Peptides against a protein of PDB entry 2YKT. Designs and how they scored, part 71

Target 1, 231 residues: chain A of PDB entry 2YKT
Amino acid sequence: SRSEEMHRLTENVYKTIMEQFNPSLRNFIAMGKNYEKALAGVTYAAKGYFDALVKMGELASESQGSKELGDVLFQMAEVHRQIQNQLEEMLKSFHNELLTQLEQKVELDSRYLSAALKKYQTEQRSKGDALDKCQAELKKLRKKSQGSKNPQKYSDKELQYIDAISNKQGELENYVSDGYKTALTEERRRFCFLVEKQCAVAKNSAAYHSKGKELLAQKLPLWQQACADPS

## One batch from the design tools (peptide)

Design b1_p29_2_s3 (made by RFdiffusion4, then SolubleMPNN; from b1_p29_2, 8 letters changed)
Fold by OpenDDE base, seed 1:
Parts: C-alpha cells; structure tokens; sequence
Structure b1_p29_2_s3 (fold): chain B 231 residues (1-231), chain A 29 residues (1-29)
C-alpha cells in the first residue's frame, strides 16, 4: 500500500542517517583532527625556521656592510609572525566551531535518533493495528450478517466500521507522510549544520589568506630592493 | 525524550552568510 511504502521510505531515511551519515561524520571529524595536527606541525616548524631567520638578521645587523639587510630579515620574520597569528585564529575556529561541535552533536545523535525512530514506529504501528482491527471486525460482522435471518440488524454497525476504517486509513497515511517529511528534515538539518560550520571556517581561512596576501604584497617590493640599495 | 542536538534550519541566515563569503572571496581575487 501507499502507506506501507512511505513507511519503508521513512525508516530508510533514519537508517541512512544512523548507518551512513553518522559514521561518515565521525570519520570526517577524525580527518579534521588529523588535518589540525598537521597544521599545528607546520606552525611549529615555521616558528623554528623564522626564529633562525631572526638570528641571521642579527648577524647582518652586526656586520659592517650588510647592516640594513638585518632590518629586512627582521621584517620578514615579523610578517611571518602576523601571518601565523591569523593561521592560529583559523585553527582555533576550525577546532572550536567545527570539530568540537560536530563531535558533541554526533555523540548525542545516536540516542536522539533511536528515540525518534522508536516513537515514529510505535505510533505508526499503533495506527496500523487499529486500522487492521477495524477491518477485521467489519469482516466478522459481515460474516454474521450473512448467516443471520435478520441482516438488517447489523447495517448500522457495518456503516460505523466502514467510516472508522476510512478515517483510520486517512490518519495513517497522513501520519506516515508527515513522518517522512520529518525524517527528511532531520537529514537536512545535519547537512545544513555541517555546511554552516564549514562556511564559518572558510571565512576565517579567507581572513588568513587575505592577511598573508596583504602583508606580502606590501613588503615584498621593499625586500627585493634591499640588496640593490646598500647603505 | 532526548533533545535534538542539531539546530533548526535558518535559511535566511544561510543566505546572508553566503553573500558575505562571496564578497570575501571576490576580494581575494
């Protein structure tokens, strides 16, 4: 029946969330943590490199013929520090706004979805059973009427069951239809949240890239000229 | 009953955020 098919579709949505989406999201979080770790590693390694660059700048500043190049090297290190600060902000956002929140939600979602599905199934079954009962009672009544010397005695009751069956069928169909819409909405909520949080991360990433571009565009011409203009 | 851990969809907010992002990325070009 239409209601049975829609019921199967509804259950399949919940099943897809529980068996496909949530495990995939857990993997996504794990990959995110790995990515975060790698970026933190880059940050640390970069710090060491530019600290060493500062040391080279100190040596230049102590030299007689390369003193001005010391300032250039210091500027390079400072620009790096500023860019790195933006990266750290992006990483904080990545951790706090995306990974942590997703981890919390996915952990809670198993319990929620199980309860939601169970609630739907219980009510769907209840309505289905009530319909089946009315259909069975009508069938029994008709059998009694056929065997009776006075079939008219059962006519009013037959009409009552017919009406009840019609109403219960409609209620079941509506409930299952609403259940399907609800399930699809649940799925969409999860994807939308992911998209929203990824957008927030992207915004912060854009700020990092913008700052880097800005600072380097400003300073690079000066640095390139430094060797041509000895003091 | 456990609470839904996922927020309701706010389509207007999403549209606004998308516009902001588009602006930012255009500036990066």
Amino acid sequence: as target 1 above (231 residues)
Amino acid sequence: EPENPWPEIDEEKLKEEQKELEKIFKELE
Scores: peptide ipSAE 0.309, ipTM 0.761, DockQ to the pose 0.709
Fold by OpenDDE base, seed 4:
Order: structure tokens, then C-alpha cells, then sequence
Structure b1_p29_2_s3 (fold): chain B 231 residues (1-231), chain A 29 residues (1-29)
């Protein structure tokens, strides 16, 4: 029946969230933590590299013929420091605004979904059982009427069961339909939250890239000319 | 009953955030 099909669809939505979405989200969070760790590693490694660059700048500044190149090397390291600061801000957002929040949600979701699905199933079954009972009673009544010498005696009661079946069928269909819409909304809420939080991270990432581009675009022409213009 | 851990969808807020993001990304082009 239409109601049975829609019921199966509803249960499948909850099943998909519980068995596909949530495990995948947990994996996503884990991969995010790995990515964060790698970026932190890059940050640390970069610091070492540019600290060494500063040392080269110090040596240039102590030279008789390359003093101006020392300033260039210091500027390169300083630009890196500013870019790195922006990266650190992005990483903080990545951790706090995406990973932590997703972790909190997914941790609580198993209990919520189980309860929500159980509530739906209980009420759906209750309505279905009530319908089945009326249908069974009508069938019994019709069988009794066929064996009776006075079938007309059961006509009014037959009509009452027909009406009850119609009403209960409609109620069940409406309930299952609403249940399906609710389940789809639950799924959408989860994806929307993910998208929103990823957008927040993307905004901060864009700021990092923009700052890097701006600083390098400003300084790179100066650095490229440094060797051509000895002081 | 456990509370839904996921926030309700606020379409108006989403539209506003979308506009802000679009502005940022347009400036980066």
C-alpha cells in the first residue's frame, strides 16, 4: 500500500542518517583532526625554515658588501610571520567552529535518532494495528453475513466498519506522510549544519589566502630588484 | 526525550550569510 511504502521510505531515511551519515561524519571529523595536525606541523616546520632565513639575513647584515640584502631577508621572514598568524587564526576557527561543534552534535545524535525513530514506529504501528483490526472485523462480519438467513441485520454495522476503515486509513497516510517529511527535514538539518560550518571555515581560509596574496604582491617586486640595486 | 542536537534551519539567516559569503568571494576574484 501507499502508506506501507511511505513508511519504509521514512524508516530508510532514519536508517541512512544512523548508518551512513553519522559514521561518515565521524570519519570526516577524524580526517579533519588529521588535517589540522598536519597544518600545525607545517606551521612548525615553516617557523624553523624562516628562523634559519633570519640567520642568513643577520650574516648578510654583518657583511661589507651585502648589508641591504639582510633587510630583504628580514622582510621575507616578517611577511611569513604575518601570513602564519593568519593561518593560525584559520586553524583556530577550523578547530572551534567546525570540528568541535560537529563532534558535539554527532555524539548526541545516536540517542536522539533512536528515540525519534522509536516514537515514530510506535505511533505508526498503533495506527496500523487499529486499521488492521477494523479490516479484520469487517471481514469477519461479512463472513457471518454470508452464512446468515438475515444478512440485512449486519448492514448498518458493515457501513460503520467501512467508515472507520476509511478514516483510519486516511489518518495513517497523513501520519506517515508527515513522518516522512520530518525525517527528510532531519536529514537536511544535518547537511545544512555541515555546510554552514564549512562555509565559516572557508571564509577564514579565504582571509588567509587573501592576506598572503596581498603581502607577497606588495613585497615581491622589491625583493626581486634587491640584487640589481647594490648599495 | 533527548533534545535534537542539530539546530533548526533558519532560511533567513542562511540567506544573509550567503550574501556575506558571496561578497567575500567576489572580492577575491
Amino acid sequence: as target 1 above (231 residues)
Amino acid sequence: EPENPWPEIDEEKLKEEQKELEKIFKELE
Scores: peptide ipSAE 0.312, ipTM 0.754, DockQ to the pose 0.545
Fold by OpenDDE base, seed 5:
Structure b1_p29_2_s3 (fold): chain B 231 residues (1-231), chain A 29 residues (1-29)
Amino acid sequence: as target 1 above (231 residues)
Amino acid sequence: EPENPWPEIDEEKLKEEQKELEKIFKELE
């Protein structure tokens, strides 16, 4: 029946969230943590490299013929420091606004979804059983009427059961339909949260890239000319 | 009953955030 098919679809949505989305989200969080760790590693390695660059700048500043190149090397290291600060801010956002929040929610979601599905199933079954009962009673009444000397005695009761069946069937269909919409909304709610938090991370990432582009665009022409203009 | 851990969908907020991101990305081009 239409209601049975819609019921199966509803259960499948909850099943998909529980068995596909949530495990995949846990994996996504794990991969995010790995990525964060790798970026932290890059940050640490970069610090060592640019500290060494500063040392080269110090040596240039102490030289007789390359003093101006010392300033250039210092500027290169300073620009890197500023870019790195923006990266660190992005990483903090990545951790706090995406990974931590997703981890908290996915941890709680199994309990919520199980309860939500159980509630839906219980009510769906209750309505279904009530419908089945009315159908069974109508069938019994019809059998009794067919064997009766006065079938008209049961006509009003038959109509009452027919109306009750029609009403209960409509209620079941509506409930299952609403249940399906609710389940789809639950699924969408999860994806929307993921998208929203990823957008926040992307905004911070864009700020990092923008700052880097700005600083490098400002300084790079000066650095490129430094060797051509000895002091 | 356990509370839904996920927030309700705020379509207006999402649209605003999307517009902000689009603006940022356009400026980066």
Scores: peptide ipSAE 0.310, ipTM 0.759, DockQ to the pose 0.689
Fold by OpenDDE base, seed 3:
Structure b1_p29_2_s3 (fold): chain B 231 residues (1-231), chain A 29 residues (1-29)
Amino acid sequence: as target 1 above (231 residues)
Amino acid sequence: EPENPWPEIDEEKLKEEQKELEKIFKELE
């Protein structure tokens, strides 16, 4: 029946969220944590590299013929520090605004979804059972009427059952339809949240890249000219 | 009953955020 098909669809949406979306989201969070760790590792390694570059700048500053190149090397290290600070801000946002929030939500979601599905199933079954009972009673009444010498005696009661069945059928169909819409909305809410948070991360990432591009674009021409114009 | 951990969809907010994103990405092109 239409109601049974829609009921199956509704249960499948909840099943998909519980068995596909939530596990995949947990994996996404885990991969995000790995990515964050790797970027933190890059930060640490870069610090060592640019600290060594500063040391080269110190040596240049102490030289007789390369003093101006010392300043260039210091500027290179400083620009890197500024870019790195922007990366750290992006990572902080990535952790606090995306990963932590997703982790909190996915941990709570199993309990919520189980309760929501159970509530839906209980009410759906209750309405279905009530419908089945009325249908069974109508069938019994019709059998009794067929065996009776006065079938007209049961006509009013038959009409009452027909009306009750129609009303209960409509109520069940509406309930299951609303249940399906609710389930789809639940699924959409989860994806929308993910998209929104990923957009926020993307904005922060864009700011990081823009800052890096700006700083390097300002300084790179000066650095390239430094060897051509000895002091 | 447990509360829904996910926020409701605010379509107007989403539209505004989308416009802001489009502006940012256009400027980066």
Scores: peptide ipSAE 0.308, ipTM 0.747, DockQ to the pose 0.598

Design b1_p29_2_s4 (made by RFdiffusion4, then SolubleMPNN; from b1_p29_2, 8 letters changed)
Fold by OpenDDE base, seed 5:
Structure b1_p29_2_s4 (fold): chain B 231 residues (1-231), chain A 29 residues (1-29)
Amino acid sequence: as target 1 above (231 residues)
Amino acid sequence: EPENPWPEIDEEKLKKEKEELEKVFAELE
């Protein structure tokens, strides 16, 4: 029946969230943590590299013939420090606004979804059983009527059961339809949250790239000229 | 009953955030 098919679809949505989405999201979080760790490693390695660059700048500043190049090397290191600070801010956002929140939600979601599905199934079954009972009673009544010397005695009750069956069928169909819409909305809420948080990460990433581009674009011409114009 | 851990969809907020993101990207180009 239409209601049975819609019921199966509804259960399949919940099943898909539980068995496909949530495990995939857990994997996504794990991969995110791995990526965060790698980026933190880059940050640490970069610090060592630019600290060494500062040391080269100090040596240049102490020289008689390359003093001005010392300032250039210091500026290079400082620009990269600022870029790195922006990267750290992006990483904090990545951790706090995406990974932590997703981890908290996915951990709670199993309990929520199980309860939501159970509630739906219980009510769906209740309505279905009530319908089946009414149909069975009508069938019994019709059998009694056919065997009776006075079938008109059962006519009013037969009409009542027919009306009740029609109403219960409609209620079941509406409930299952609404259940399906609700299930799809639950799925959409999860994807929308993921997209929203990825957008936040993307904004912070864009700020990191913008800061880097701006600082380097401003200073690079000066640095390129430094060797051509000795003081 | 356990509370839904996921927020309700706010389409207006999502639209605004999308527009803001698009502006950021436009400035980077």
Scores: peptide ipSAE 0.312, ipTM 0.762, DockQ to the pose 0.649
Fold by OpenDDE base, seed 2:
Structure b1_p29_2_s4 (fold): chain B 231 residues (1-231), chain A 29 residues (1-29)
Amino acid sequence: as target 1 above (231 residues)
Amino acid sequence: EPENPWPEIDEEKLKKEKEELEKVFAELE
């Protein structure tokens, strides 16, 4: 029946969220944590490299013939520091605005979805059983009427069951239809949240890349000319 | 009953956020 098909579709949506979306999201979070750790490792290693560059700048500054190159090397290290600070801000956002929030939600979702699905199933079954009961009673009544010498005695009761069946069928169809819409909304709600948080991270990432491009574009011509213009 | 951990979809908020993001990226181009 239409209601049974829609019921199966509804359950399949919940099943997809529980068995596909949530496990995939947990994996996504895990991969995100790995990515964060790797970036933190890169930033730490870069700090060591540019600290060593500062040391080279100090040596240049102590020289008689290369003092100006010391300033250039210091500027290179400083630009890196500024870029690094922007990256750290991006990473904080990535952690706090995406990973942590997703982790909290996905951990709670199993309990919520189980309860929501159970509630839907219980009510759907209740309405279905009530419909089946009315149909069964109508069938029994018709059998009694067919065997009776006075079938008119059962006519009013037959009409009552027919009306009750029609009403219960309509209620069941509406309930299952609403249930399906609700389930689809639940699925969309999860994807929408993911997209929103990923957009926020993307914005912060863009800021990091923009800052780096800006700083390097400003300074690189100066640094390239430093050896050509000895002081 | 457990509370839904995911927020409701706010289409107006999403539209606004989209517009703001579009402005940001337009400035970066």
Scores: peptide ipSAE 0.314, ipTM 0.751, DockQ to the pose 0.551
Fold by OpenDDE base, seed 1:
Structure b1_p29_2_s4 (fold): chain B 231 residues (1-231), chain A 29 residues (1-29)
Amino acid sequence: as target 1 above (231 residues)
Amino acid sequence: EPENPWPEIDEEKLKKEKEELEKVFAELE
């Protein structure tokens, strides 16, 4: 029946969220944590490199013929520091606004979805059983009427069951239809949240890249000319 | 009943955020 098909579709949506989306999201979070760790590692390694560059700048500043290059090397290290600050900000956002929130939600979601699905199934079954009961009673009544010397005795009850069946059928169809819409909305809420948070991270990432581009574009010409223009 | 851990979809907010992001991305070009 139409209601049965819609019911199966509804259950399949919940099943997809529970068995496909949530496990995939957990994996996504795990991969995100790995990515975060790698980027943190890059930041740490870069710090060591540019600290060493500062030391080279100090040596240049102490030299007789390369003093101005010391300032250049210091500037290079400073620009790197600023770029790294932006990266750290991005990483904080990535951690706090995406990973942590997703982790919390996915952990809670199993309980929520289980309860939501159970609620839907319970009510769907209740309505279905009530419909089936009325249909069965009507069938029994009709059999009794066929065997009776006075079929008119059952006419009023037959009408009542017919009306009840019609109403219960409509209620069941509406409930299952609404259930399907609700399930699809649940799925969409999850993807929408992911997209929204990923967009926030992307915005912060864009700021990092923009800052890096800006700083390097500004300073690189100065650094390039430094060797050609000794002072 | 447990509370839904996922927020409701706010289409207006998403639209605004999209517009803001588009501006940011344009600055990167």
Scores: peptide ipSAE 0.313, ipTM 0.763, DockQ to the pose 0.660
Fold by OpenDDE base, seed 3:
Structure b1_p29_2_s4 (fold): chain B 231 residues (1-231), chain A 29 residues (1-29)
Amino acid sequence: as target 1 above (231 residues)
Amino acid sequence: EPENPWPEIDEEKLKKEKEELEKVFAELE
C-alpha cells in the first residue's frame, strides 16, 4: 500500500542517517584532524627553515659586500612569519568552528535519532493496529450479516465501520507522509550545517591565501631587484 | 526526550551568507 511504502521510505531515511551519514561524518572529522595535524607540522618545519634563513641574513649583514642582502633575507623570514600566523588563525577556526562542533553533534545524534525513530515507529504502529482492528471488526460484522435472516439490522453499523476505516486510513497516510517530510528535513539539516561550516572554513582559507598573496606581491619585486642593485 | 543536536534551517540567513560568499569569490576572480 501507499502508506506501507511511505513508511519504509521514512525508516530508510533514518537508517541512512544512522548507518551512512554519521559514520561518514565521523570519518570526515578524523580526516580533518589529520589534515590539521599535518598543517601544524608544516608550520613547525617551516619555522626551522626560516630560522636558518635568518642565520644566513645575519651573515650577509656582517659582510662588506652583501650587507643589504641581509635585510632582504630578514624581510623574507618576516613575511613568512606573518603568513604562518594567518595559517595558525585559520587552523584555530578550523578546529573550533568545524571539527569540534561536528564532533559534539555527531556524538549526540545517535541517541536523538534512536529516540525519534522509536517515537515515529510507536505511533505509526498504533495507528496501523487501530486500522487493522476496525477492518477486522467490519469483516466479522459482514460474516454475521450474511448468516442472519435480517441483514438490514447491521447496515448502520457497517457504515460506521466503513467511515471509521476511511478516517483511520487517512490519518495513517497523513502521519506517515509527515513523518517522511520530517525525516528528509532531518537529513537536510545535517548537510546544511556541514555546508555552512565548510563555507566558514573556505572564507578563512581565502583570507589566509589572500594575505600571503598580498605580502608576497608587495615584497617580491624588491627582493628580485636586490642582487641587481648593490648598495 | 533528547534534543536535536542540529540547528533548524534558516533560509534567510542562508540567503545572506550566499550573497556574501558570492561577493568574496567575485573579488578573488
Scores: peptide ipSAE 0.312, ipTM 0.747, DockQ to the pose 0.577

## One batch from the design tools (peptide)

Design b1_p30_1 (made by RFdiffusion4)
Fold by OpenDDE base, seed 4:
Structure b1_p30_1 (fold): chain B 231 residues (1-231), chain A 30 residues (1-30)
Amino acid sequence: as target 1 above (231 residues)
Amino acid sequence: SAELEEALAEFEEAVAELEEAVAELKAAAE
C-alpha cells in the first residue's frame, strides 16, 4: 500500500542517517584531525626552514659584499612568520569551530535519532494495528451476515466499520506522510549544519590566503630587485 | 541546484588538474 511504502521510506531515512551519515561524519572528523595534524607538521617544518634562512641572512649581514641581502633574507623570514601565525589562527578555528562541534553533535545524535525513530515506529504501529483490527472485524461481520437469515441486521454495523476503516486509513496516511517530511527535515538539518561549519572554515581559510598574498605581494618586488642593485 | 552542480564540477576539474600536476612533479623527482 501507499502508506506502507511511505513508512518504509521514512524508516530508511532514519536508518540512512544513523548507519550512513553519522559514521561518515565520524570519518570526516577523523580525517579532519589528520589534516590538522599534517598542517601542524607543515608549520613545524616551515619554522625550521625559515630559521635556517635567518641563519643565511646573518651570514650575509656579516659579509662585506652582501650585507644588504641579509636584510632581504630577514624580511623573507619575517613575512613567513606572519603568514604562519595566520595559519595557526586558522587551525585553531578549524579545530574549535568545526571538528569539536561536529564531534559533539554526532555523539549526541545517535541517541536522539534512535528515540525519534522508535517513537515514530510505535505510533505508526499503533495506528496500523487499530486499522487492521477494524478490517478484521468487518470481515467477521460480513461472514456472519452471509450465514444469517436476516443480513439486514448487520448493515448498520457494517457501515460503521467501513467508516472507521476509512478514517483510520486516512489518519495513518497522514501520520506517515508527516513522519516522512520530518525525517527528511532531520536529514537536511544535518547536512546544513555541516555546510555551515564548513563555511566558517572557508572564511578562515580565505583570511589566511589573503594575508599571505598581501604580504608577499607587498615585499616580493623589493626582494626581486635586491640582486640587481649594484653593491 | 544546477548551479551548485556546475560549481562542484568546476572544482573537481580544478582538483584533477592539480593532482595531475603533482603527479608530474613526483615523476620528475624520481
Scores: peptide ipSAE 0.000, ipTM 0.270, DockQ to the pose 0.025
Fold by OpenDDE base, seed 5:
Structure b1_p30_1 (fold): chain B 231 residues (1-231), chain A 30 residues (1-30)
Amino acid sequence: as target 1 above (231 residues)
Amino acid sequence: SAELEEALAEFEEAVAELEEAVAELKAAAE
């Protein structure tokens, strides 16, 4: 029947979220944590490298013929510091606004979806059973009427059962239809949440890259010319 | 973004309501 087919579709949506989306999201979070850790490692290693560059700048500043190159090396390190600050802000946002929030949501969602599906199944079955009961009673009544010398006495009851069956059929169809719409909405909202959080990360990442590009574009020509200048 | 924000707000509310319902069901089963 139409209601049975739509019921199967509804259950399949919940199953897809529980068995496909949520596990994939957990994996996404895990990969995100790995990426965060790697970026933190890069940050730490970069700090060591540019701290060493500062030391080279100090030596240049102490020289008689290379003092101006000391300033260049310090500027290079300072630009790195500014870029690093932007990266740290991006990483903080990545952790707090994406990973933490997704982790909280996916953990709560498993329990939520299980309860939602169970509630839907219970109510769907209840309505289905009530419909089946009315259909069975009508069948019994018709058999009784066929064996009776006065079938007309059952006419009113027959009409009542027909009306009840029609109403219960309509209620079941509406309930399953609404259930399907709700399930699809639940699925869409989860994807929307992921997209929104990823957009926030993308904005922060863009700010990091833009700042780095601007700073380097401004200074690089000056640095490239430094060795051509007479000492 | 406004449509997404609204959808998220509705989703969060629905999740909160169902979490409460789940908690009640678990408490009743224990």
Scores: peptide ipSAE 0.034, ipTM 0.489, DockQ to the pose 0.029; fails the geometry check
Fold by OpenDDE base, seed 2:
Structure b1_p30_1 (fold): chain B 231 residues (1-231), chain A 30 residues (1-30)
Amino acid sequence: as target 1 above (231 residues)
Amino acid sequence: SAELEEALAEFEEAVAELEEAVAELKAAAE
């Protein structure tokens, strides 16, 4: 029946979220944590490299003929420090605005969805059983009427069962339909949450890249000219 | 949807512009 099909669809939505979406989201979070760790590693390695560059700048500053190049090397290291600070800010956002929030949501969701599905199933079954019972009673009544010398005696009761069946059928169909809409909304909400959090990360990432580009673009012409200028 | 396709097209254009900007910076650094 239409109601049975809709019921199966509803259950499948919940199952898809629980068995496919949530596990995939957990994997996504895990991969994000790995990515964060790798970026932190890059940050640390970069610090060592540019600290060494500062040392080279110190040597240049102490030289007789390359003193001005010392300042250039210091500026290079300082710009890198500023870029790195922006990266760290982006990473904090990545951690706090995406990973942590997704992790919290996915953990809570398993229990929530299980309860929601169970509630839906229980109520759906209850309505279905009530309908089946009324149908069975009508069938019994009709059998009695056929065997009776006065079938008209059961006419009013038959009409009552027919009406009850119609009403219960309608209620079941509406309940299952609403259940399906609710399930789809729950699924959409989860994807929207992911998209929104990823958008926040993207904004912060864009800020990091823009800041780096701006800083380097500002200084690079000066640095390039430093060796060409006579001492 | 048409809206999604448009958004994706805009994104692709933005990526292309950024790639050009990176290429210019790379060329300037050489």
Scores: peptide ipSAE 0.000, ipTM 0.251, DockQ to the pose 0.027
Fold by OpenDDE base, seed 3:
Parts: C-alpha cells; sequence; structure tokens
Structure b1_p30_1 (fold): chain B 231 residues (1-231), chain A 30 residues (1-30)
C-alpha cells in the first residue's frame, strides 16, 4: 500500500543516517585529525627551517661584502613568522569550530536517532494495529449479518466501522507522511550543519592564504633585487 | 634535530594514513 511504502521510506531515511551518514562523519572527523596532525608537522618543520635561515642571516650580517643580504634573510624569516601565526589561528579554529563540534554531535546522535526511530515505529504500529482491528471487526460483523434473518439490525454498526476505518486510515497516512517529512528534515539538518562548519573553515583558510599572499607580494620584489645591487 | 625528525615522521605517518584511507574508499566504490 501507499502507506506501507511511505513507512518503508521513512525507516530507510533513519537507517541511512545511522548506518551511512554517522559512520562517514566519524571517518571525516578522523581524516580531519590526520590533516591537522600533518599541518602541525609542517609547522614544526618550517620553524626549524626558518630558524636556520636566521642563522644564515646572522652570518651575512657579520660578513664584509654581504651585510645587506643579512637584512633580507631576516625579513624572509619574519614574514614566515607572520604567515605561521595565521596558520596557527586557522588550525585552532579548525580544531575547535569543526572537529570538536562534529565529534560532540555525532557521539550524541546515535542514541537520539535510535529513540526517534523507535518512537515513530511504536506509534505507527499502534495506529496500524488499531486499523487492522477495526477491519477485522467489520469482517466479523458482515459475516454475522449474512447469517442473520434480520441483516438490517447490523447496518448502523457497519456504517460506524466503515467510518472508523476511513478515519484511522487517514490518520495513519498523515502520520506516516509527517514522519517522512520529519526524517528528511533530520537528514537535511545534519548536512546543513556540516556545510556551515566547513564554511567557517573555508573563511579561515581564505584569511590565511590572503595574508600570506599580501606579505609575500609586498616583499618579494625587494628580495629579488638584493643580489643585483653592488656590495 | 631529534625534534625535527620526530615532527617529520609524524607528518609522513599522517600522509600515509590519508593515502590508505583514500585507497580503501576507492576500492569499496568499485
Amino acid sequence: as target 1 above (231 residues)
Amino acid sequence: SAELEEALAEFEEAVAELEEAVAELKAAAE
């Protein structure tokens, strides 16, 4: 029946969230943590590299013929420090605003969805059973009427059962329809939450890249000319 | 130097884990 098909679809939405979406989200969080770890590794390695660059700058500053190149090397290291500060801010936001929040949500969601599905199933079954009972009673009544010398005696009761069946059928259909809409809304809400959190990451990433581009674009022409100048 | 090497090792491990995860997902989709 249409109601049965709609019921199946509703259950499938909840099952898809619990069995596909949430596990995939857990994997997404795990991959995010790996990405964060890799970026932390890059951060640390970069610090060592540019600290060594500062040391080269010190040597240049002490030289007779390369003193001005020392200042260039120091500027390169300083620009890197500023870019690194932006990266650290991005990483903090990535951790606190995306990973932590998603992890908290997914942990609580399994219990919530299980309860929501169970509630829906219980009420759906209750309405279905009530409908089936009325249909069974009508069938019994019709059998009695056919065997009776006075079938008209049962006509009013038959009409009452027919009306009850119609009403219960309508209620069941409406309940299942609303249940399906609710389930789809729950699914959409979860995707929207992910999109919103990823938008925050994108904004922070854009800020990091923009700052780096600006700093390097400002200084790079100066650095490129340093070796062309007479010492 | 030791700290740098450790940081590089952690980086390489993280990359390897990501590559493995991608490979698994690709295999599952086939």
Scores: peptide ipSAE 0.006, ipTM 0.249, DockQ to the pose 0.030

